# Designs tried in a protein design run: peptides against a protein of PDB entry 3B8E. Part 172

Target 1, 230 residues: chain A of PDB entry 3B8E
Amino acid sequence: PFLIFIIANIPLPLGTVTILCIDLGTDMVPAISLAYEQAESDIMKRQPRNPKTDKLVNEQLISMAYGQIGMIQALGGFFTYFVILAENGFLPIHLLGLRVNWDDRWINDVEDSYGQQWTYEQRKIVEFTCHTPFFVTIVVVQWADLVICKTRRNSVFQQGMKNKILIFGLFEETALAAFLSYCPGMGVALRMYPLKPTWWFCAFPYSLLIFVYDEVRKLIIRRRPGGWVE

## One batch from the design tools (peptide; made by RFdiffusion4, then SolubleMPNN)

Design b1_p24_5_s4 (from b1_p24_5, 21 letters changed)
Fold by OpenDDE base, seed 4:
Structure b1_p24_5_s4 (fold): chain B 230 residues (1-230), chain A 24 residues (1-24)
Amino acid sequence: as target 1 above (230 residues)
Amino acid sequence: KEKLLKELKEEFEKKLKELLKKLE
C-alpha cells in the first residue's frame, strides 16, 4: 500500500499507525494460530517422494501462494480506498499525482473530479475516512487467508474449524477492527475515523476471491498429484 | 523501518508462542 502511495503519488490510503496495527496486532495471533495448526493428515502421512527437490519446490509454492494472497489483500484495500474517494467526488484517475497538492496545507482549493473545491481540512477528513475501511478490508480478507491456511490439499469444508486458536485469531482481528473503528478518540489518536457498517461488506468479494483461488488450487493439487502446483 | 518491524513482530510472536505453551 505504501509503495503504491509513493509510486502513484495518490493521497495516503493507509496510515502508519494502521500499518503498525496490522503488522503487530492483527497478524500476530493468526501467525501463532498457524504455528499451532494441526498438521494436515495428508501432509504428515505423505512421505516426500524426493526429499531434496520436493521440499524446495514446496517452500517455493507456499511462498508464491502467500505472495499472491498478499497481492489480493492489497488490491482489496485499494479497491475500498478508491470507492470511498469516488463517492466523495475523487475519481481514481484524478487521484494520480494529486498527493503533493493534497498534503499541502496552504492549498485550500483542490478540485475534485466534479470541480468542487476542497479545503485542507476537508481533504484530511476524507483521507482519514479511508484509513479505517482500508484496515477493515485487510482484516476481512485475512479471515479468508487464515481459514485457507489450515490445509494444503483438503478443502476447508473437509478440514473443518477445529483449531480454537484460529477461531480466537479471527475474533481478535475482528475485535481490534471494531475497537479502532468505533472507539471514541480513534480519529484523533490513530487518524481512523468511524466506519459505517456497510463498509465491512466492501471486502467480501475479495475474501470470496481468495476462497475460490485456494479451493481451485487445492482442487488442482488433488486432481494432479505431483504437479507443479503442489 | 520495515526490517525493524519484522524483527519486532517475530520477537513478539515468539514470546506469545512461549506464553501459549506455558498455558497448555
Scores: peptide ipSAE 0.000, ipTM 0.230, DockQ to the pose 0.018
Fold by OpenDDE base, seed 3:
Structure b1_p24_5_s4 (fold): chain B 230 residues (1-230), chain A 24 residues (1-24)
Amino acid sequence: as target 1 above (230 residues)
Amino acid sequence: KEKLLKELKEEFEKKLKELLKKLE
């Protein structure tokens, strides 16, 4: 998200604090959960293979998987961002290069795509209105990611939700999202304005997409053991 | 990446402290 902000010079889609909440609050517990599950699975099934080669391959596969999932998460967040800005009169094409004028406190007549003038304060309200939905979108997509990452080869339906740490991680992410979205004062403190409950559902298509993608991937792995997709 | 994470962590801690002060 931050890279696109820099490259496209669009208004900031996600605040720095919100990014930190994602990295520290939402990603850390899942990562710990995955580390425990991997340790349990490795203890039960691995004969002593060459630890150097298997570790490198596994780290690369994990890195690639996280990279791909991260890109899908970012796409979901940006979709929500563009929808909100479009609803407020700023079409995606108009946002390109707008950051300089958007962030200038002395410019109070920035025009939207329809010729309406926006004060600095009004622009910042719209910007901060995007932060919360972007965060929530990431959290909802992370639900799917966590469920997917639980199983390396098997469908989630086959292994079930037995990992208590994973369930705790999902709860923590959801609770954090709810807290940041609805707690009074978060708009001033974290620049995250309250979210309408309907916006939670905007992320579900992306979560479903990730889920379907992973199930298809796992099906391919099961049908073609030893393929490049592993 | 580690430097960025450190800076982000410091900024988060700072804002968290400010938030806690406002809630008091």
Scores: peptide ipSAE 0.006, ipTM 0.258, DockQ to the pose 0.017
Fold by OpenDDE base, seed 1:
Structure b1_p24_5_s4 (fold): chain B 230 residues (1-230), chain A 24 residues (1-24)
Amino acid sequence: as target 1 above (230 residues)
Amino acid sequence: KEKLLKELKEEFEKKLKELLKKLE
């Protein structure tokens, strides 16, 4: 997320505090839950033919899984960010390069895509209004990501939700998201303004899409072992 | 395992709260 912020020079989609909450509060429990998950039979039932090479392969596979989770989460967060800003009059194209003027407290006439002028304070309210939905989107996307990562080749429907630790992790991150989103004072303390309940659903289409995509991918892998999709 | 996860969670929540207090 921060790389896109730097490269695109868009208004800050995530505050430093929000990033910290994601890294320390949201990502850790799910990651631990995945570590305790029973390995898919295809991954662990093969005795390592060569302990050194197979350890490296497992590390690569874990790294790829975490990398994919992070990328999918970022995409979901940015989707929500762009939707919110678009609803407030800032189209994605207009946001490119806008950061310099957006963050300048002395510029109170920044125009949106429709020619409406925004004061510094108004812009910061909209920016901080994006932080909470971004965080919530990360949590909602992570529900799907965790379920997806539970299986590499098998369908979620085949393996089921047997991991109680995973379920606990999902509950915990959701509770944390709700707390940070709705607890009084979080807007001032964390620059996370309260979220309208409807915005929780903004990530659902994306989560559904990635879920369907992953199921299709896994189906292709099962039908064509060793294909380019693996 | 559940106890360990709870302990880890509590530790991270404490660290988070401490960091938040420093940022206030």
Scores: peptide ipSAE 0.000, ipTM 0.268, DockQ to the pose 0.014
Fold by OpenDDE base, seed 2:
Structure b1_p24_5_s4 (fold): chain B 230 residues (1-230), chain A 24 residues (1-24)
Amino acid sequence: as target 1 above (230 residues)
Amino acid sequence: KEKLLKELKEEFEKKLKELLKKLE
């Protein structure tokens, strides 16, 4: 998210504190749960033919899975960010290069895509309004991603929800998201304004799309083992 | 892709550290 912010020169989609909450708070328990489940499902069922090679492959698989999940989550967050800004008059194409003027406190007449002028205070309210939904979107997408990434090859329907650590992680991250979204003072402390309930549902179509995509991907991998889709 | 991802992650971490230093 931060790299896209720098490269595209768009308004900041996530505050530094929010990024830290994602990295340290929401990602840790799910990542641990995924590591445990991959160890049980993929590693323990196959007798290690070569412990050195199999360990290296497993570490690469975990790292790749985590990196892919992070990218997909970022895409979901950016989708919500662009939707909120578009609803407030800023189309995605107009946001490109706008950061310099957006962050300038002395410019109080930044025009949106429809010619409406925005003061610095109004712009910052909209920016901070994006932080909470972006975070919540990551959590909601992470529900799907964690369920999907539970196994590399098996369907969720085949593996089931037996991992208690995964279930605990899902509840923990949801509780954290609710706390950060609705606890008084979070707007001042974390620049996370209260979230309207409608924004929780904004991520659901994206989560469903990812779910369907990965089930199809897994189906293809099962039908064509060793294909380029791996 | 893995090398690119690693480089991007390292750059992200550097920029994050710089931002944290600015927030201090």
Scores: peptide ipSAE 0.000, ipTM 0.260, DockQ to the pose 0.023

Design b1_p24_6_s1 (from b1_p24_6, 18 letters changed)
Fold by OpenDDE base, seed 1:
Structure b1_p24_6_s1 (fold): chain B 230 residues (1-230), chain A 24 residues (1-24)
Amino acid sequence: as target 1 above (230 residues)
Amino acid sequence: LKEELLKLLREYFDKLLEEYLKKL
């Protein structure tokens, strides 16, 4: 997210608070759930494959899969960001290079894509209005990721929701997202303004994309046992 | 007190953002 912010010089799509909430609140429980699942899967995967090569391949595959999922999560967040800014009159093309003027408190006449002038305060309100949906988008996409991670080889439907840690993670992320989105004072305290309930659905296409991506990946692994992807 | 605390939090997060942006 920040790399695109710097490279494109766009208004800040994800605030420091949202980043901290992702890193501390959202990513920690998934990481713990994955650590437990690795321990459980390593107990089950005791087929006598060469433990050094298979561990390295599995670690590389996991790292690549998480890297790809993380990119899809970021794309989902940016999509939500661009949709919200476009709804407020700032088309994506107009946002390119706008950060310098956007962040300047002395410029109170920044024009949107339709020639509407925005005060510094109004711009910051719309910026902070993007932070919460970006966070919520990541959380909703992480629902898919967590459900996918739980099912390394089997479809989500085959393993069921038996992992209490996963359910707890999903609940914690959702509760945190709801708290940050709807608790009074979060806009002032955390610069996370209240989210319209409709924005929760902006992430759903990306969650579906992650599900499809993982199901396709798993299907490839199932059809080609012993490929470079194992 | 609430407004001062909120201001302090904002300043802290702004500083954290600046530090993060400087490290990037």
Scores: peptide ipSAE 0.006, ipTM 0.292, DockQ to the pose 0.021
Fold by OpenDDE base, seed 5:
Order: structure tokens, then C-alpha cells, then sequence
Structure b1_p24_6_s1 (fold): chain B 230 residues (1-230), chain A 24 residues (1-24)
């Protein structure tokens, strides 16, 4: 997200507070849950796998999966960001290069895509209005991520949601997202303005895409053990 | 395959964005 903000010179899509909440709040419990589930899976797999080669392959697979999922999460967040700005009159094309004028406190006449002038305060309200939905989008996408990461080879439907730590992680992320989105004073304290409930649904297509992607990946792995997708 | 899938996803998101913008 931050790299695209710099390269495209767009208004800031994700605040520092939201990043911290993702890193410390939403990603930590999932990471722990996956670490425990991996440990349980490794304990249950009694067959003498060559521990050096199989560990390295597994670490590479995990890193690639997380990298891809992280990219889809970022795309989901950016989609939500562009949608919100478009609803407020700023089309994506117009946002390119707008950062310099957007962040200038002395410019109070920044035009949107429809010729409406926006004050600095109004622009910052819109910017901060994007932070919460971006965060919530990440959380909703992480639901799918957590569900798919629970299974390495089996469909999620076959293994079921038996991991209590995973379920706890999902509730924690959702509770944190709800708290940051709707708690009074978050707009002033954290620059996270209240989220319209409709924005929670904006992320659902991305969650579905992640789910479909992983099920297809797992299907390919099951059909071609030892293929390039591993 | 991964790059193609990522490309397809990007194209899908771009289309979704375009469809959303057309509705706005």
C-alpha cells in the first residue's frame, strides 16, 4: 500500500494506525494459529519425511502463499479505497499525482473529477474515511485467508473449522475492526472515521476470490503432487 | 500460472471497478 502511495502520488490509502492494528492485532493471532496448526500437523505426520528438504519446501510454499494472499489483500484494500474516493467525486485517474496538492494545507480549492472544489479539511475527512474501510477490507479478506491456510491439501470443507485458535482469531479481528470502525472518538484519536456497514460487503468478492484461488491451488496440488505449484 | 492468475485477478478487479464507476 505505502509503495503505491509513493509511486502513484495518490492520497494516503492506509494510515499508520491501521497498519499497526493489522500488524499487531489482526496478523498476530492468525500467525500464532497457523504456527500451532503446523506444529500439530507435523506431529501427526509420523512418516519419516526427510526433515531438511521437506521443511525448506514447506517454508517456501508458505512464504509464496502468504505473498500472493497479501497481494490480493492489498488489491482489495485499494479497490475499496478507489470506490470510496469515486463516491466522493474523485475518480482513480484524477487521483494520480494529486497527492502534492491534496496534502498541501494552503490549497483549499482542489478540484474533484466533477469540478467541485475541496478544502483541506474536507479532503482529509475523505482520506480518513478511506482508512477504516481499507482496514476492514483487509480483515474480511483475512477471514478467507485464515480459512484457506487451515488446510494445506484438503478442502476447507473436508477439514472443517475445528481449530479453536483460528476461530478466536476470526472473532478478534472482527471485534477489533468493529471497535475501530464504530467506537466514538476513533475519528479524532486514530483518524479512523465510522464505516458504513455496506463497506463490509465490498471486501466479500475478494474473500471469495482468495477462497477460490486456494481451492483451485489445492486441487492442482492434489492432482499433480510434486508439480511447480508446490 | 501464478502470474496469469494474478493478472486475471487484476483484470477482474479493474472490471469490477469500472462496473462500479459506471453505476455511480
Amino acid sequence: as target 1 above (230 residues)
Amino acid sequence: LKEELLKLLREYFDKLLEEYLKKL
Scores: peptide ipSAE 0.000, ipTM 0.186, DockQ to the pose 0.052
Fold by OpenDDE base, seed 3:
Structure b1_p24_6_s1 (fold): chain B 230 residues (1-230), chain A 24 residues (1-24)
Amino acid sequence: as target 1 above (230 residues)
Amino acid sequence: LKEELLKLLREYFDKLLEEYLKKL
């Protein structure tokens, strides 16, 4: 997300506070839950044949999988961001290079794609309106990520939702997202304006995509043990 | 490569946006 902001010079899609809430709030409990579940999984029952090489390969594979999922999360967040800005008159093409003028407090006549002029205050309201749904999109996509990362080879339908810590993590991140999105004063304190309930559903296609992708991956691994997809 | 990637991303998002707006 932040890399595309720098590369494309678009208005800030995700605020620093929101990034901190993701890193410290939504990712920490899930990461702990996954660490506990990995200890219970049959992955730990197989002693690594070579602890140094097998650990390094596993860490690289995990890092690559999380990297790919993180990219899909970012794409989902940016989709929501572009939809909101388009609904407010800023088409994706018009946002390219707009950051410099967008962030300038002294420019009060920034035009949208339809020639409407936006004051600095109006622009910042729209920007902060994007922060909340971007965050919520990340949380909804993380639901799928947490569920799929529960198992390395087994389908989620085979393993089931038995880990209480994982269920707690899903509840915690959802409760945090709801609190940050709808609690009075969060717009002033965290620059996260209230979200229309419909925006929660914008992330569901991406969550489903991740789920389907991982189930297909796991199906391939089960059918071809020792393949490159493993 | 940067411009081509940005173009591809733009085209992808424009298609997704169009599909979303057709459903709304």
Scores: peptide ipSAE 0.000, ipTM 0.199, DockQ to the pose 0.061
Fold by OpenDDE base, seed 4:
Structure b1_p24_6_s1 (fold): chain B 230 residues (1-230), chain A 24 residues (1-24)
Amino acid sequence: as target 1 above (230 residues)
Amino acid sequence: LKEELLKLLREYFDKLLEEYLKKL
């Protein structure tokens, strides 16, 4: 998100606080869950025939899977961002290069795609209105990821503790998202304006995309054991 | 339906923005 903000010079889609909440709040529990999963898998796996290569392959597979999921999460967040800005008159093409004028407090006549002029204060309200939905979109997409991790067939019956950690992660992410979205003063203190309940649904297509992606991935792995997707 | 939904969302945003601006 921040890289696209710099490269495309678009208005800031995700605030520093939301980034910190993702990195520290939403990613930490999944990372812990994964670390426990690896530890349990390493305990349950017969000594890997080659612990260096098998660990590296598994780390690469996990990293690639999380990288792909992270890309889908980012796409979901940006979709929500572009929808919000488009609803406020700023089409995606118009946002390209707009950052300089957007962040200039002395420019009070920034035109949207429809010729409406926006004051600095109005622009900042719209920007901060994007931060919370972007964050919530990531959280809702992470729900799909966590549920997918739970639905790994060979893992569900053996991973009673992992299921509790995943459920706790889902609860923590949801509670954090609700707290940041609806707690009084978050708009002023954290630049995270209250979320409309409708914005929770903007993430659902991307959650479905992750489900479809994982099912397709699982299907490919099942059809081609030892293939490049493993 | 998409335009009506977008309009409804815009109206809701405008109301939320107005309420937020009134509370500031």
Scores: peptide ipSAE 0.000, ipTM 0.198, DockQ to the pose 0.027

Design b1_p24_6_s2 (from b1_p24_6, 20 letters changed)
Fold by OpenDDE base, seed 3:
Structure b1_p24_6_s2 (fold): chain B 230 residues (1-230), chain A 24 residues (1-24)
Amino acid sequence: as target 1 above (230 residues)
Amino acid sequence: RLEELLKELEKKVNEELEKLLKEL
């Protein structure tokens, strides 16, 4: 999120403090939990093809946690960000390069895509209104993505939810998201304004889509072992 | 095979992102 803010020169989609809360609060416990996940039943029955080149299951799970999860989360978060800004009059194309004027306290007449002028204070309210839904979207996406990362080939329904640390991590990240979203003073302290409870459900279709996609992928792998999809 | 290629790509992307973060 922060890298795209710098590269694209768009208004800040997610505050630095909220990024730290994701990295240290929401992602850390779930990521560690994957290291303690029981090996998939089909992996344990075969010897490594090449001990020098075959990555350990743990390295694969860690790579999924920091690579795939991060990319999927960023996509989901940016989708939510662009929707909120578009609803407030800022189309995605108009946001490109807008950061310089957006962050200038002396410019109080920044125009949106429809010619409406926005004061610095109004712009910052809209920016901070994006932070909380972005964060919540990440958490909701994590629910699905952490679950799908448990296995390479087996369905979640076949492997089950045996890792208590993973289950704890899912509750912890949800509790943290609720706290940061609704605790009084978070708008001032963390620049995270309260969101309507309905915004929690906006990310559910995305989480469902990635879950279904992964289950279909795993089904194909099970039906065609050694295929190109594996 | 596709999963292996994707993991290699993810690793490269993460390494480049870490470099960019260190330069900031």
Scores: peptide ipSAE 0.014, ipTM 0.278, DockQ to the pose 0.027; fails the geometry check
Fold by OpenDDE base, seed 5:
Structure b1_p24_6_s2 (fold): chain B 230 residues (1-230), chain A 24 residues (1-24)
Amino acid sequence: as target 1 above (230 residues)
Amino acid sequence: RLEELLKELEKKVNEELEKLLKEL
């Protein structure tokens, strides 16, 4: 997210507070849940044929899978960001290079894609209106990530949703997202303005994409043990 | 105080980013 903000010179899609809420708030319980599930899965590990090479390969594959999931999460967040700005009159093409004028408090006549002039305060309201949906999008996509991470090789349909820690993680993320989105004063305290309920659904296609991607990946691994996808 | 610190942090990040953009 931050790299695209720098490279494209667009208005800030995700605030520092929102990043902290993701890293410290939403990711902590999921990370613990995944650590416990990894420990359970490691107990089920048949002794690797070669403990050194098979462990290194597995760690690299896990790292790549998490990196890919993180990219899809970022894409989902940016999609939501661009849709909200487009609904407020700022088309994606118009946002390119706009940051310099957007962040300048002395410029009160920044034009949108339709020729409407926006004051600094109005622009910041729109920017902060994007922070909450971006956060919520990440949380909704993380639901799929948590569900798929429960199983390394088996389908979610085979293992089921029996992990209480995972269910608690999903609840905690959702509760935090709802609290930050709808609690009075969060707009002032955290610059996270209230979210329209419809924006929760904007992330669902990306959650489904992650789910399908991982199920296909696991299916390929099961059909071709020792293939390049492992 | 947290809001002030966050505003200061945002300002510093923006200033460093502007420096980086001027160097590029």
Scores: peptide ipSAE 0.007, ipTM 0.279, DockQ to the pose 0.023
Fold by OpenDDE base, seed 1:
Structure b1_p24_6_s2 (fold): chain B 230 residues (1-230), chain A 24 residues (1-24)
Amino acid sequence: as target 1 above (230 residues)
Amino acid sequence: RLEELLKELEKKVNEELEKLLKEL
């Protein structure tokens, strides 16, 4: 998110405070919940043929998988960001290079894609309105991530939702997202303005994409043991 | 290869995003 903000010079899609809320509030409990997930029976029964090389290969595969999931999360966040700004009259093409004027408090006549002028205060309200749904999008996509991380080879449908701690983690991050999105004063305190309930659904296609991606990956692993996907 | 597939996916997502944004 922040790299695209720098490169494209777009209005900030995710504020520093929101990033901290993700890192400290959203990710911690889910990460702990995964530590209590029962090991997949096939993972634990496989003795490493070579402890050094097989460990490195597994770490690389895990790193690549997390990198891919993180990229899909970022795409989901940006999708939500661009949709909200487009609904407010700012098309994506118009946002390119706009940051300098957007962040200038002395410019109160920044035009949207339809020629409507926006004051600095109005621009900051819409910017901060984007921070909340970006955060919520990450949470909703993390639901998929957490669920798929329960297993390496087995389908989610086979493993099921047996880990009560994981379910609790999902509930907690969702409750936190709801609190940050709807609690009075969060706009001033955290620069997170209230979210319309409809925006929670903007992340669902990306969550579904992650589920489908992981299920397809696992299906390939099951059909071709020892393939490059494993 | 996974990175290539990811890049292809990113491209498709961006294309769909552009379409959706044009419809708004």
Scores: peptide ipSAE 0.000, ipTM 0.211, DockQ to the pose 0.051
Fold by OpenDDE base, seed 4:
Structure b1_p24_6_s2 (fold): chain B 230 residues (1-230), chain A 24 residues (1-24)
Amino acid sequence: as target 1 above (230 residues)
Amino acid sequence: RLEELLKELEKKVNEELEKLLKEL
């Protein structure tokens, strides 16, 4: 998120405090939950043919899961950000290079894509309105990611939701997202303005896409063992 | 193999991200 903000010179999509809340709050409990995840029933039935390769494969799976997850989370967050700004009159193309003028408190006539002028205060309200739904989008995408990471080869439907720590992590991150979104004073303290309930649903298509993609991937792996998809 | 390639790509992206963050 922060890298695209710098490279594209767009208005800040996610505040530093919100990033810290993701890293310390929403990622920690899920990461612990994955560490305690019972090995997939297929992994447990395979005698470790090679403990070095199996440990490498598990570390590889965890690192791939986290990095692919992180990229998809970022994409989901940016999608929500661009949708909100577009609804407020700022099309994605117009946001490119706009940061310098956007963050300048002395410029009170920044034009949107439709020629409407925005004061500094109005721009900051819109920016801070994006922080909360970006965060919530990450949390909602993390739901799918955590469920996907539970299994390497088997479908989530075959493995089931047996990890109580994982379930607790999902509730904890959701409760944190709700607290940050709706607690009075968060707009001033965290630059996170209250979220309309409708914005919680903006992430659901992405979560579903990730879920479907991974289930299809796992299905291909099951049908073609040793294929290029592994 | 695709997973390995994606992991290698991810590692490279993360390394470049960390470099950019250190330069900031």
Scores: peptide ipSAE 0.014, ipTM 0.291, DockQ to the pose 0.028; fails the geometry check

